# Peptides against a protein of PDB entry 7BBL, part 38

Target 1, 86 residues: chain A of PDB entry 7BBL
Amino acid sequence: IAQESLESQEQRARAALRERYLRSLLAMVGHQVSFTLHEGVRVAAHFGATDLDVANFYVSQLQTPIGVQAEALLRCSDIISYTFKP

## One batch from the design tools (peptide; made by RFdiffusion4, then SolubleMPNN)

Design b2_p10_5_s2 (from b2_p10_5, 4 letters changed)
Fold by OpenDDE base, seed 3:
Structure b2_p10_5_s2 (fold): chain B 86 residues (1-86), chain A 10 residues (1-10)
Amino acid sequence: as target 1 above (86 residues)
Amino acid sequence: EVTLRPGPAP
């Protein structure tokens, strides 16, 4: 039985991790998400969508320290982590 | 609940 190369095994592992991440984004649609941003800032918003390269998160009802924005764009580069309940 | 970090897979 031919053994799969180490390189191809690594490729499959990376692909599996990417798929897991993308599926989690899909699961977030319509849910409220808690975002941890830089400098200890935490905000909450309803997740709507992301662009194809997952560079930005399009959200609604963004609760910030200074008020609520009906619609907003969060750059992924500004986000340290996020949490949601499926 | 699930906690995630943005970015590509390692």
Scores: peptide ipSAE 0.355, ipTM 0.811, DockQ to the pose 0.594
Fold by OpenDDE base, seed 4:
Parts: C-alpha cells; structure tokens; sequence
Structure b2_p10_5_s2 (fold): chain B 86 residues (1-86), chain A 10 residues (1-10)
C-alpha cells in the first residue's frame, strides 16, 4: 500500500473545496442572494449564472441603494461575501 | 442560510 504524497492530499482537498463551492453556485440559481460589497454597500439580486472562470456573477433584479437593475453583472472581485437561503 | 466568500482559484 503506497501512501499518497502530502502534495497530492492537499491537491485533493483543494479540489474538494472547489467542487463544494461550485455546487453552492448551482444551489444559488434562481434564488435571491444578499451581497456584501466594499464600502459597506449591500445589494440583493437573483442569481442567474457565472462565466466559465467564475469571474463574474450574472444576476437579475439587482436591488441597490440607488435603484433596481433588471439585469446586472457583479464582478466576484467586488464581492466580500454573499448569503442565500437554499 | 449559507454564507460564502469569493476566493482565488484553488
């Protein structure tokens, strides 16, 4: 029985975390999500999809402090955290 | 309720 290397174990762990994250995105589809952005800005929107590299969130009915956007793109780099009810 | 934080690619 050969022992898996530490690096291989870490790689599997990272892969598992990534898979869990991606599954969470799937769970968000169609749900309203509360996003916490920089400078204390909080918005809510219905999650639609992401691009292939998960750089952007495509959302609808984006509720911002200054109005509602029917369709919008949120850059993941602008998001501190987000919360939703599955 | 689920809270997530975007992070860099693993």
Amino acid sequence: as target 1 above (86 residues)
Amino acid sequence: EVTLRPGPAP
Scores: peptide ipSAE 0.355, ipTM 0.812, DockQ to the pose 0.639
Fold by OpenDDE base, seed 1:
Structure b2_p10_5_s2 (fold): chain B 86 residues (1-86), chain A 10 residues (1-10)
Amino acid sequence: as target 1 above (86 residues)
Amino acid sequence: EVTLRPGPAP
């Protein structure tokens, strides 16, 4: 059998990781998520959706140090990590 | 619990 090229193997690996990530996003819908932002800032919010390029998280009930915001947009570039309970 | 890190598209 012909060996698949390294490039093709890497492409499939990237696709698999992308799919896994997207499925994780779907699992977050409706759940409260804890976000770790820069400088140790942490906020919590209910995940609603993201755009197709996953540039932004659209959330609700965002708990910030100054209060709760009903709806908000979190830029993924501002997020270091996030955790949730599926 | 699941922990994820946003990043550039691979």
Scores: peptide ipSAE 0.355, ipTM 0.813, DockQ to the pose 0.658
Fold by OpenDDE base, seed 2:
Structure b2_p10_5_s2 (fold): chain B 86 residues (1-86), chain A 10 residues (1-10)
Amino acid sequence: as target 1 above (86 residues)
Amino acid sequence: EVTLRPGPAP
């Protein structure tokens, strides 16, 4: 009986998780998202898009402790987690 | 409500 290798199974699992993540990003478009950043900083913003590498989030109406920024770029490496209501 | 954690490409 032919069995798919462990490596191949892991690759499929990673691909499925990546697809799920990308679907979530699409679902976020236009919604307000709460971002948890480092040093306990939390901000809210409307999600616009990401770049092709999903390295940066392009957002609008960014609510920060020091005011609201109309447009901003959040590096994914600076984000611990984010939450939104679909 | 959905919570996600960004990371390197899987």
Scores: peptide ipSAE 0.356, ipTM 0.814, DockQ to the pose 0.655

Design b2_p10_5_s3 (from b2_p10_5, 4 letters changed)
Fold by OpenDDE base, seed 4:
Structure b2_p10_5_s3 (fold): chain B 86 residues (1-86), chain A 10 residues (1-10)
Amino acid sequence: as target 1 above (86 residues)
Amino acid sequence: EVTLVPGPAP
């Protein structure tokens, strides 16, 4: 019985996670998303789009601890996690 | 509800 290498298995796992991530972006369009940022900061915003390399999240109606921003850019590197209701 | 973590995959 042939078995793929550990490296190959890991590669497939990474690919699956990447696909899931990208598909989530498509599902997020137009929805309000809750973003968990560093230092315990949580914000909510309507997802608009991302860069082709998904470096930035372009959102609207960003609810922050100090107010609401009509339009904003969230750097992917600043986001720990995000949740939304499809 | 869906929760995801962005960024580079390990």
Scores: peptide ipSAE 0.268, ipTM 0.781, DockQ to the pose 0.570
Fold by OpenDDE base, seed 1:
Structure b2_p10_5_s3 (fold): chain B 86 residues (1-86), chain A 10 residues (1-10)
Amino acid sequence: as target 1 above (86 residues)
Amino acid sequence: EVTLVPGPAP
C-alpha cells in the first residue's frame, strides 16, 4: 500500500471541514444562534440564510447590546464563532 | 450543542 502524501491528507481534511461547515448552515435554519464577534461581543439571532459565497449571514431578531433588530445582515468576516442547538 | 468557526476555505 502506498502512503498518501501529506499534501493530499491536508486536502481531504480541509474538504471535510468545509463540508461540516456547509451542513451546519442548513442545520441552523430557523434556530437561534449565539454569535461571538470581535472584542468578545456576543449577540443572538435566528438564522435565516446565507448568500451563494457565504459572505453574509441573513438573520432575524438580532439581540445586540443596544437593542433588537427585526432583520439584520452579519458579515461572515465579523464572526469569530457561532454556537447553536440543532 | 454545535460550535463552528466560519472563515475562508484554505
Scores: peptide ipSAE 0.266, ipTM 0.779, DockQ to the pose 0.558
Fold by OpenDDE base, seed 5:
Structure b2_p10_5_s3 (fold): chain B 86 residues (1-86), chain A 10 residues (1-10)
Amino acid sequence: as target 1 above (86 residues)
Amino acid sequence: EVTLVPGPAP
């Protein structure tokens, strides 16, 4: 039986991960999300949207160590991980 | 609960 090339397998795996990531963003809309940033900083905010290339997260009610920001922008590159309850 | 780690795919 012919085997799928390693390159093709990796491509499918990347596509699956990308889809899962994008779907999680859709599921986050309107929910409070906990973000883990660098230097041990953790913030919580309501997710609004991202730009087309998912470079930035547009959020509201951002709870930071020094206060709450009504509206804020989080750079995806500054986020280590995030968690939310669907 | 869902937890994800942004970053490039392997």
Scores: peptide ipSAE 0.263, ipTM 0.776, DockQ to the pose 0.502
Fold by OpenDDE base, seed 3:
Structure b2_p10_5_s3 (fold): chain B 86 residues (1-86), chain A 10 residues (1-10)
Amino acid sequence: as target 1 above (86 residues)
Amino acid sequence: EVTLVPGPAP
């Protein structure tokens, strides 16, 4: 029988994770998302979109510890994790 | 509820 190489298995796993991630982004559109940033900072905002390389998150009604921003841009590199309810 | 961890693609 033909045995799939380790590299091929890893490639499939990576592809599956990427697909899940992208589908999650689509599911987030229009929903309020809780973002965990560095230094224990947590913010909530309505997700709008990301750019093509998912470098930035374009959000609205960003609730920060010091106020609310109607429109804002979150750098993906500043985000540790995010949570939302589909 | 769904929680994701963004980051650069491996």
Scores: peptide ipSAE 0.267, ipTM 0.780, DockQ to the pose 0.601

Design b2_p10_5_s4 (from b2_p10_5, 4 letters changed)
Fold by OpenDDE base, seed 3:
Structure b2_p10_5_s4 (fold): chain B 86 residues (1-86), chain A 10 residues (1-10)
Amino acid sequence: as target 1 above (86 residues)
Amino acid sequence: SVTLRPGPAP
């Protein structure tokens, strides 16, 4: 019986998670997303797109505690999590 | 709803 190595199993697991993540990005397009940032800051915005390396989220109608920005860029490194309804 | 964490894959 051929047994897959632990490393190979981990690789498959990472690939599956990555695929799910990328699919979520596609599903987010045009939808309002709730972003949880550091220090308890929460904002909502319509998702537009990300760059190729998914370093930034380009959003519109960003609702912040101090006002609304028509267009904005959120650095992924500043985002703890995001929630949306497909 | 879907909740995810952005960032590089581990």
Scores: peptide ipSAE 0.399, ipTM 0.829, DockQ to the pose 0.599
Fold by OpenDDE base, seed 2:
Formats: structure tokens, C-alpha cells, sequence
Structure b2_p10_5_s4 (fold): chain B 86 residues (1-86), chain A 10 residues (1-10)
């Protein structure tokens, strides 16, 4: 009859989402990723790595409307979503 | 394809 508390359920849900997110980062290594940024800006780049607190995405060959940057830093706070083919 | 949103888990 014992039931997991709401807080415990929420904790597990957060952990699951975090794991999914982190696994996606591993899966993105070496792949081109499409990033949707604010103000409708969309860019594509090859994923390289993130820092330990996953605050930034380090990418290469960043394609923007005005050109390509060989190396670039994308702040996660600037990214609305990202899409890639695993 | 896979689409995700970065950031901390809610």
C-alpha cells in the first residue's frame, strides 16, 4: 500500500529528463546539429563538446546567414532547441 | 531525428 511521494516522483522525472539530455550530447558528437535560437535564428554546426556544467556548446563549422565560423561557442541559454540525426 | 531543448531538467 506504500506509494511513492509526489516529490519522489518528480525527482525521478527530473533525473530521467536530465539523463536523456546528457545522452543526447553523447550522441551528437561528430554530427551536424540544427540549432533554433531566439528571434527565429537558425544555424547549423558540428557538435564538438560542452563544458562540465553544460552551460555552453562548443561547435565547429557554424553556418549562419552571413557566413561560416570555423569554431564557435553557443550558450545553452541562447538555444531554444536542437535537432540532429543519430 | 532527435529534437531536444537544452538546459536543466525541470
Amino acid sequence: as target 1 above (86 residues)
Amino acid sequence: SVTLRPGPAP
Scores: peptide ipSAE 0.397, ipTM 0.829, DockQ to the pose 0.578
Fold by OpenDDE base, seed 1:
Structure b2_p10_5_s4 (fold): chain B 86 residues (1-86), chain A 10 residues (1-10)
Amino acid sequence: as target 1 above (86 residues)
Amino acid sequence: SVTLRPGPAP
């Protein structure tokens, strides 16, 4: 029997992860999200939206070490991970 | 809760 190539298997795995990620963006809209940034910095904010290429997170009520920012833009490249309750 | 890493898959 023919076996799917490793490359094809990896492609499907990446596609599945991408789908999960995109769905999470919809699920987190309006919810408070905990973001882990570089150097162990952690902030919390309400997720609003992303741009088309998901390069930035547009958030509100961003709680930072120096205070709360009503609206902010978080670059996805600055985010190591995020946690939220669906 | 759900924890994810943003950005494109490698």
Scores: peptide ipSAE 0.396, ipTM 0.828, DockQ to the pose 0.553
Fold by OpenDDE base, seed 5:
Structure b2_p10_5_s4 (fold): chain B 86 residues (1-86), chain A 10 residues (1-10)
Amino acid sequence: as target 1 above (86 residues)
Amino acid sequence: SVTLRPGPAP
């Protein structure tokens, strides 16, 4: 029987992970999200939207160690992980 | 809950 190439398998795996990620962003809209940033910083905010290349998160009511920001921009590259309740 | 890490797969 024919065997799918390793490259093809990896491509499918990447596609699946990308889809899961994008779907999580959709599910996140309007919900409070906990973000883990570098240097052990943890913040919480309501997710609003992202740009087309998912480079930035536009959030509201950002709770930081030094106060609350009504509106804020979080760069995805600065986020280690995020958690939310669907 | 759902926990994810941003960025492309390695």
Scores: peptide ipSAE 0.398, ipTM 0.827, DockQ to the pose 0.517

Design b2_p10_6_s1 (from b2_p10_6, 3 letters changed)
Fold by OpenDDE base, seed 3:
Structure b2_p10_6_s1 (fold): chain B 86 residues (1-86), chain A 10 residues (1-10)
Amino acid sequence: as target 1 above (86 residues)
Amino acid sequence: SVRTTLDLLA
């Protein structure tokens, strides 16, 4: 019987994950988020917004190992993972 | 002042 190609299946999977990701960003707005960065660095900050291509996270009250930064820009490519409570 | 991720890892 006819079946969807592997490429088409992967496309649908990527689309679904992308939608879920974007929805998570909306849910993060205004909440404190814990970010895991490279070299084992972990920080917490209030999520504000991202740019149009979701290349950067604009955050506030960034709690870093060396102090609190009122406003900061986190490159999404430098973020390994994040957690938050909706 | 806005700091970047590189500032945190530097």
Scores: peptide ipSAE 0.141, ipTM 0.767, DockQ to the pose 0.040
Fold by OpenDDE base, seed 5:
Structure b2_p10_6_s1 (fold): chain B 86 residues (1-86), chain A 10 residues (1-10)
Amino acid sequence: as target 1 above (86 residues)
Amino acid sequence: SVRTTLDLLA
């Protein structure tokens, strides 16, 4: 009985995770998203777009601990997690 | 201007 190699299984798994991630980015367009950042910082912002090459989130109406920023750049590497209502 | 996430942590 033939079985897919472990390497092939891992490749498919990574591809699936990547696809799910990309789909989540598409789904959050136009929605307010809650972002969890480092040092316990949590912010909310309207998602505008991502620059996949630069790994940036372009957002608006960023609600920060010290006030609202009209437009902001969130580096993907600074984001621990995010949630939103699709 | 566009602010960065570092501004939130500084």
Scores: peptide ipSAE 0.108, ipTM 0.737, DockQ to the pose 0.039
Fold by OpenDDE base, seed 4:
Structure b2_p10_6_s1 (fold): chain B 86 residues (1-86), chain A 10 residues (1-10)
Amino acid sequence: as target 1 above (86 residues)
Amino acid sequence: SVRTTLDLLA
């Protein structure tokens, strides 16, 4: 039988990555997450939610190098990576 | 008020 096309394989790969990403967001809820931003900025905050188009992270108790922000908005495009303990 | 990443990086 003919093998699945490359395009179909790529589509499944993208879908798998998207699912993994979304599941990580769900797992982040209620946890403190460490975010790596540009210019060497690293912050920690409690993850609240994202908007519908996943353009922003809404967080609380944002620990920054210059103090703690009660509530903050982190643009996804500004985030290089994140880590947390589930 | 809500602080954005721009406030941190600007």
Scores: peptide ipSAE 0.129, ipTM 0.756, DockQ to the pose 0.040
Fold by OpenDDE base, seed 1:
Structure b2_p10_6_s1 (fold): chain B 86 residues (1-86), chain A 10 residues (1-10)
Amino acid sequence: as target 1 above (86 residues)
Amino acid sequence: SVRTTLDLLA
C-alpha cells in the first residue's frame, strides 16, 4: 500500500504531458494547422517540423493576416495554441 | 511576440 511521493507523481504527470505534446507534433506533420498567436492573431500553415528543442516551428503556406508566406519559421513562444485534424 | 514573428516574415 506504499504511496508514490508527490514529487514522483508530478514528475510522472510532466512526463505524460510532454509525451502527449511530442506525439501531437508528430501527428501534425504534413497537415494544415491553425495557430493561435498573441493579441488574437490566428494563422494557418502546413506543419513541417520543429527543431530539437521545439523552439521553432518550420511551416509552409503560412496564411497570415497580411498574406501567404511560402516558407516560414514560427517561434513556439509566440504560439498560444494550435488545432489540426489528424 | 506576434509582431516579431510577422516581421520576420516580411
Scores: peptide ipSAE 0.127, ipTM 0.761, DockQ to the pose 0.041

Design b2_p10_6_s2 (from b2_p10_6 with A3R S10A)
Fold by OpenDDE base, seed 4:
Structure b2_p10_6_s2 (fold): chain B 86 residues (1-86), chain A 10 residues (1-10)
Amino acid sequence: as target 1 above (86 residues)
Amino acid sequence: PVRTTLDLLA
């Protein structure tokens, strides 16, 4: 039987990962999320939403090393990782 | 006002 090409396999894998990522974002809505940023910065905030191209995270009650920011915009490209309890 | 990631890293 015919087997899909390596390129097709990779495309399918990327699509699956993208879907999982997007579903993760949906699951984050309304929950406090712990973010690991560059230079050892770690913050926690309530996730609100992202923009259309998922370039930024709109969050609230951002707990920073020097205080709490009521509203903040986290650039997705600056986020190394995040964790939360669904 | 809304702060950005740059504010945290700077």
Scores: peptide ipSAE 0.134, ipTM 0.759, DockQ to the pose 0.040
Fold by OpenDDE base, seed 3:
Structure b2_p10_6_s2 (fold): chain B 86 residues (1-86), chain A 10 residues (1-10)
Amino acid sequence: as target 1 above (86 residues)
Amino acid sequence: PVRTTLDLLA
């Protein structure tokens, strides 16, 4: 019986994860999202959008440890995790 | 002005 290669299995897994990720971005639009950043920094902000290559998160009302920023840009590579209520 | 993640960690 023909067996799918490890490479093919990994490709399908990555595709599935990518799809779920993109769908989560659509779901969080307009909602307050809690972000966990490096150095133990945690912030909350309303998600607006991302750029085409999903390199940055454009957010508003960013609640930081030192104050609130009306508009801000979060680099996706600096985000460890995030949670939100759809 | 728009702040970035780097600003928060600096």
Scores: peptide ipSAE 0.098, ipTM 0.724, DockQ to the pose 0.040
Fold by OpenDDE base, seed 2:
Structure b2_p10_6_s2 (fold): chain B 86 residues (1-86), chain A 10 residues (1-10)
Amino acid sequence: as target 1 above (86 residues)
Amino acid sequence: PVRTTLDLLA
C-alpha cells in the first residue's frame, strides 16, 4: 500500500489547525475573551468580529491596564494567545 | 474613536 508523503501529512495538519482556529473565532462571538499580547500585556474584551483576511479583531469593552476602551481594534499579529469560555 | 494594539503597548 502506498503511504501518504510527509509533505501531504503536514499539509493536512496545517489545514486542520486552520479550521480549528476559524471555528474558535465563530465560537467567541459575543463572549469576553482574554488576550495575551506582547511584553506581558494581558487584556480582556468582548469579541465582535474580524475582517475578511483576519488581520484585525474588532472588540468592545476592552479592559486595559490604563482603563476601559469602549471599542478597539486589535491587530491579530500582535496577539500571542487567547482564552475564553464557550 | 477606535484604539489600536499599538496604542496600548506604547
Scores: peptide ipSAE 0.116, ipTM 0.744, DockQ to the pose 0.039
Fold by OpenDDE base, seed 5:
Structure b2_p10_6_s2 (fold): chain B 86 residues (1-86), chain A 10 residues (1-10)
Amino acid sequence: as target 1 above (86 residues)
Amino acid sequence: PVRTTLDLLA
């Protein structure tokens, strides 16, 4: 009835969360995504890609309160949440 | 040029 250490459990949990996050990014490719940003700003854009360290989201057709931007960069650190229809 | 997230908050 041996069980893994707390550290091992935490490592697996973090790995699982990381995997789920990465899978969500893959699922977003080619889809319009609704992003919730700070200050109550919400935008929609077609997800293109991220950089290798997933620091930035490269999107197209960004619908903003003041108009549509053909291409834009969204900093992951500025994103509170996102939703999309896979 | 590519707009950034900060532009939306300005």
Scores: peptide ipSAE 0.091, ipTM 0.714, DockQ to the pose 0.039

Design b2_p10_6_s3 (from b2_p10_6, 3 letters changed)
Fold by OpenDDE base, seed 4:
Structure b2_p10_6_s3 (fold): chain B 86 residues (1-86), chain A 10 residues (1-10)
Amino acid sequence: as target 1 above (86 residues)
Amino acid sequence: SVRTTLDLLR
């Protein structure tokens, strides 16, 4: 019986996680999202879109400790995690 | 240099 290699299994796992991530981004569109940044900084914003390589998040109504910014760009590398209600 | 999002919030 044919057995899938470990490498192939890992590849499928990575692909599945990537798909879930991308689908979550789609689900976030238009919703308020809570972002956890480094050094305990937390912000909330309405998710708009990402760029082609998903390096940045384009958001609106960014609520920060120092005020609200109507439009903002969040670097994905600065984001530790996020939560939202689908 | 390019400031990160975190830098802008400090």
Scores: peptide ipSAE 0.095, ipTM 0.708, DockQ to the pose 0.039
Fold by OpenDDE base, seed 2:
Structure b2_p10_6_s3 (fold): chain B 86 residues (1-86), chain A 10 residues (1-10)
Amino acid sequence: as target 1 above (86 residues)
Amino acid sequence: SVRTTLDLLR
């Protein structure tokens, strides 16, 4: 009986997570998303798009503790998690 | 690094 290597199992797991992540980005388009950032900061914004390498989130109506930013750029590396209702 | 709105919150 053939057994898949540990490396192959990990590769499939990463691929599955990546696919789910990318699908979530598509589902976010046009919706308000709640972002959890570092240091417990939480903001809400309407998701617009990402760049080709998914390094940045282009959002609108960013609600922050100091006011609303009409258009903003969020670095993906600054985002810990997000939630939204499709 | 690209400056973002988050930088203003720090």
Scores: peptide ipSAE 0.096, ipTM 0.707, DockQ to the pose 0.041
Fold by OpenDDE base, seed 5:
Structure b2_p10_6_s3 (fold): chain B 86 residues (1-86), chain A 10 residues (1-10)
Amino acid sequence: as target 1 above (86 residues)
Amino acid sequence: SVRTTLDLLR
């Protein structure tokens, strides 16, 4: 029987993950999101938008250990994970 | 480079 190549399988897997990621960003709009950052830092913020290449998260009402920042920028590279209630 | 809130928390 014919079987899909490894490269093709990986390509489809990456495409699926990318789509799921982008859909999660869409679902985040207007919601408070809990972000897990490096060194155990956890913050919550309302998701506003990302730049075109999804390098940064533009958020509002960022709750940090030292206070609330009205507007803030989170680098995607600083984010380990996030959760939110759609 | 751009300093972020996280940079201040580290």
Scores: peptide ipSAE 0.096, ipTM 0.704, DockQ to the pose 0.039
Fold by OpenDDE base, seed 3:
Parts: C-alpha cells; sequence; structure tokens
Structure b2_p10_6_s3 (fold): chain B 86 residues (1-86), chain A 10 residues (1-10)
C-alpha cells in the first residue's frame, strides 16, 4: 500500500484543526467568553457571531477595565486566546 | 480601518 505523502498528511492535520476551531465557534454562541487580548488586557463578553471569514467577533455585554460596553466588535487578530464553558 | 473596542481600551 502506497504511503501518503507528507504534504497530504499536513493538509489533513490542518483540516482537522480548522474543523475543531469552527466547532468551537458554534459551541460558544450565546455563552460568555473570556478573551485574552494584547497588552495584558482580559475581557469577558457574550459571543454573538463572526463574519464569514472569521475576521471579527461580534459580542455583547463586553466587560472591560473602563466599564461594560453593550455591543462591541473584536478583531480576531487582536485575540491571543479565549476560554468558555460549553 | 474602523476602530475596534481594543483600540478604545489602549
Amino acid sequence: as target 1 above (86 residues)
Amino acid sequence: SVRTTLDLLR
């Protein structure tokens, strides 16, 4: 049996990670999510949705150091990590 | 680009 190429193995691995990521986005809808941003900033917000290319997170009740923002837009590029309870 | 929440927090 022919061995799968390294390139094909890497493609499958990336596809699997992408699927897991997208499933996590679906799972966090409506939940409060803790975001770690640059400059040591940490915020919590209820996840609403993303745009098609997942460039932005549309959130509500954003808890920030300066107060609560009812509606907010977070650039995905500004997010280092996030956690939530599914 | 449009200012985001993070921009306001800086």
Scores: peptide ipSAE 0.098, ipTM 0.705, DockQ to the pose 0.040

Design b2_p10_6_s4 (from b2_p10_6 with A3R S10R)
Fold by OpenDDE base, seed 2:
Order: structure tokens, then sequence, then C-alpha cells
Structure b2_p10_6_s4 (fold): chain B 86 residues (1-86), chain A 10 residues (1-10)
């Protein structure tokens, strides 16, 4: 019985994780999302879109400790995690 | 470098 190589298994795992990530981005469109940033900073915003390479999040009504920003740009590299209700 | 939203919060 032939089994799948380790490299092939890892490739499928990476593909599955990438697909789940992209689907989460699609699911959060128009919803309020809670973002955890560096240094314990937490913000909430309505998700609008990402750029082509998913390097940035374009959001609106960004709630921060210092006030609300109508429109803002969050670098994906600055985001540790996020949560939302589909 | 251009300031981002996170930079304004630091």
Amino acid sequence: as target 1 above (86 residues)
Amino acid sequence: PVRTTLDLLR
C-alpha cells in the first residue's frame, strides 16, 4: 500500500490553512472584528477589504483607546489575532 | 516611513 510522502502531506496542510484563512476574510466582510495588536493593544473595526496580497486590512469605524477613526489601514503584520461572529 | 494606525497608538 503506497502512502503519501511527507512533503505532499505538508503541502496539503499549507493549502488547507491558506484556504481557511482566505475564507475567514471573506466571511468577515461587513462585520465588526476585534483585533489584537502588539503590546496588548486591542481594537474593534468593521472589516471592508484587503489588498491583492493580503498585506493590509482596510477597515472602518476603528475603535481605539484614543478615539474612533472613521477609516483606517491595519497592516496584517501588526495583527496577532482577530475574532468575529459570522 | 509612513505612519500606520498602530504607530499612532504606541
Scores: peptide ipSAE 0.095, ipTM 0.691, DockQ to the pose 0.038
Fold by OpenDDE base, seed 4:
Structure b2_p10_6_s4 (fold): chain B 86 residues (1-86), chain A 10 residues (1-10)
Amino acid sequence: as target 1 above (86 residues)
Amino acid sequence: PVRTTLDLLR
């Protein structure tokens, strides 16, 4: 029985995680999502879409401490984590 | 300089 190399196992693991992440984005569409940003900042918004390289999140009804923005762009690099109810 | 999302929120 041919043993799969460690590199191949890691590649499959990364691919699986990437697929899971992308499926999560699809499941998120139209739902309110809670985003955790740096310095303990938390916001909620309805997820719309991402750009081609998933560098930004396009959201609506962004609830911030200073008010609600109808439309907004969240940089993915500023997001630590997010949660939503499918 | 381009402001980050965090810069806009704090």
Scores: peptide ipSAE 0.090, ipTM 0.695, DockQ to the pose 0.038
Fold by OpenDDE base, seed 3:
Structure b2_p10_6_s4 (fold): chain B 86 residues (1-86), chain A 10 residues (1-10)
Amino acid sequence: as target 1 above (86 residues)
Amino acid sequence: PVRTTLDLLR
């Protein structure tokens, strides 16, 4: 039996992770999400939408140390991690 | 570059 190349195995692994990520984005819609940002900043916001090409999160009711922002934009590159309850 | 919320929180 011909074995799959290492490169092909890695490609499948990346594809699986990407699928999980995309499914999480769909599951986030309409839910409050806790975001961990750089410099120890943690915020919570309702997820509205994301632009996969621009890599931005459009959120509402962003709870920050300074106060609540009704509407906000988070860059994906600024987000270390996020958690939510589906 | 577009200023994002994180820029305001720093």
Scores: peptide ipSAE 0.096, ipTM 0.694, DockQ to the pose 0.041
Fold by OpenDDE base, seed 1:
Structure b2_p10_6_s4 (fold): chain B 86 residues (1-86), chain A 10 residues (1-10)
Amino acid sequence: as target 1 above (86 residues)
Amino acid sequence: PVRTTLDLLR
């Protein structure tokens, strides 16, 4: 039995990580999510959707240090991490 | 670049 190449193993690993990430986005829909952003900023918001390339998060009821925004756009590149209860 | 919420918080 031929052993799977290292390149193929890496491809499968990337695919698995991508799938897990996308599944987390689906699980977030309609839930409050805590986001850790750059510059030590932490916010909470209800997750709405992302665009197709997951460049932006569309959220509602964004709780920020300076107040609450009913609707907001977060660049995914500005997000370090997030957590939520599914 | 498109202005996002983080930009508003800076």
Scores: peptide ipSAE 0.097, ipTM 0.699, DockQ to the pose 0.042

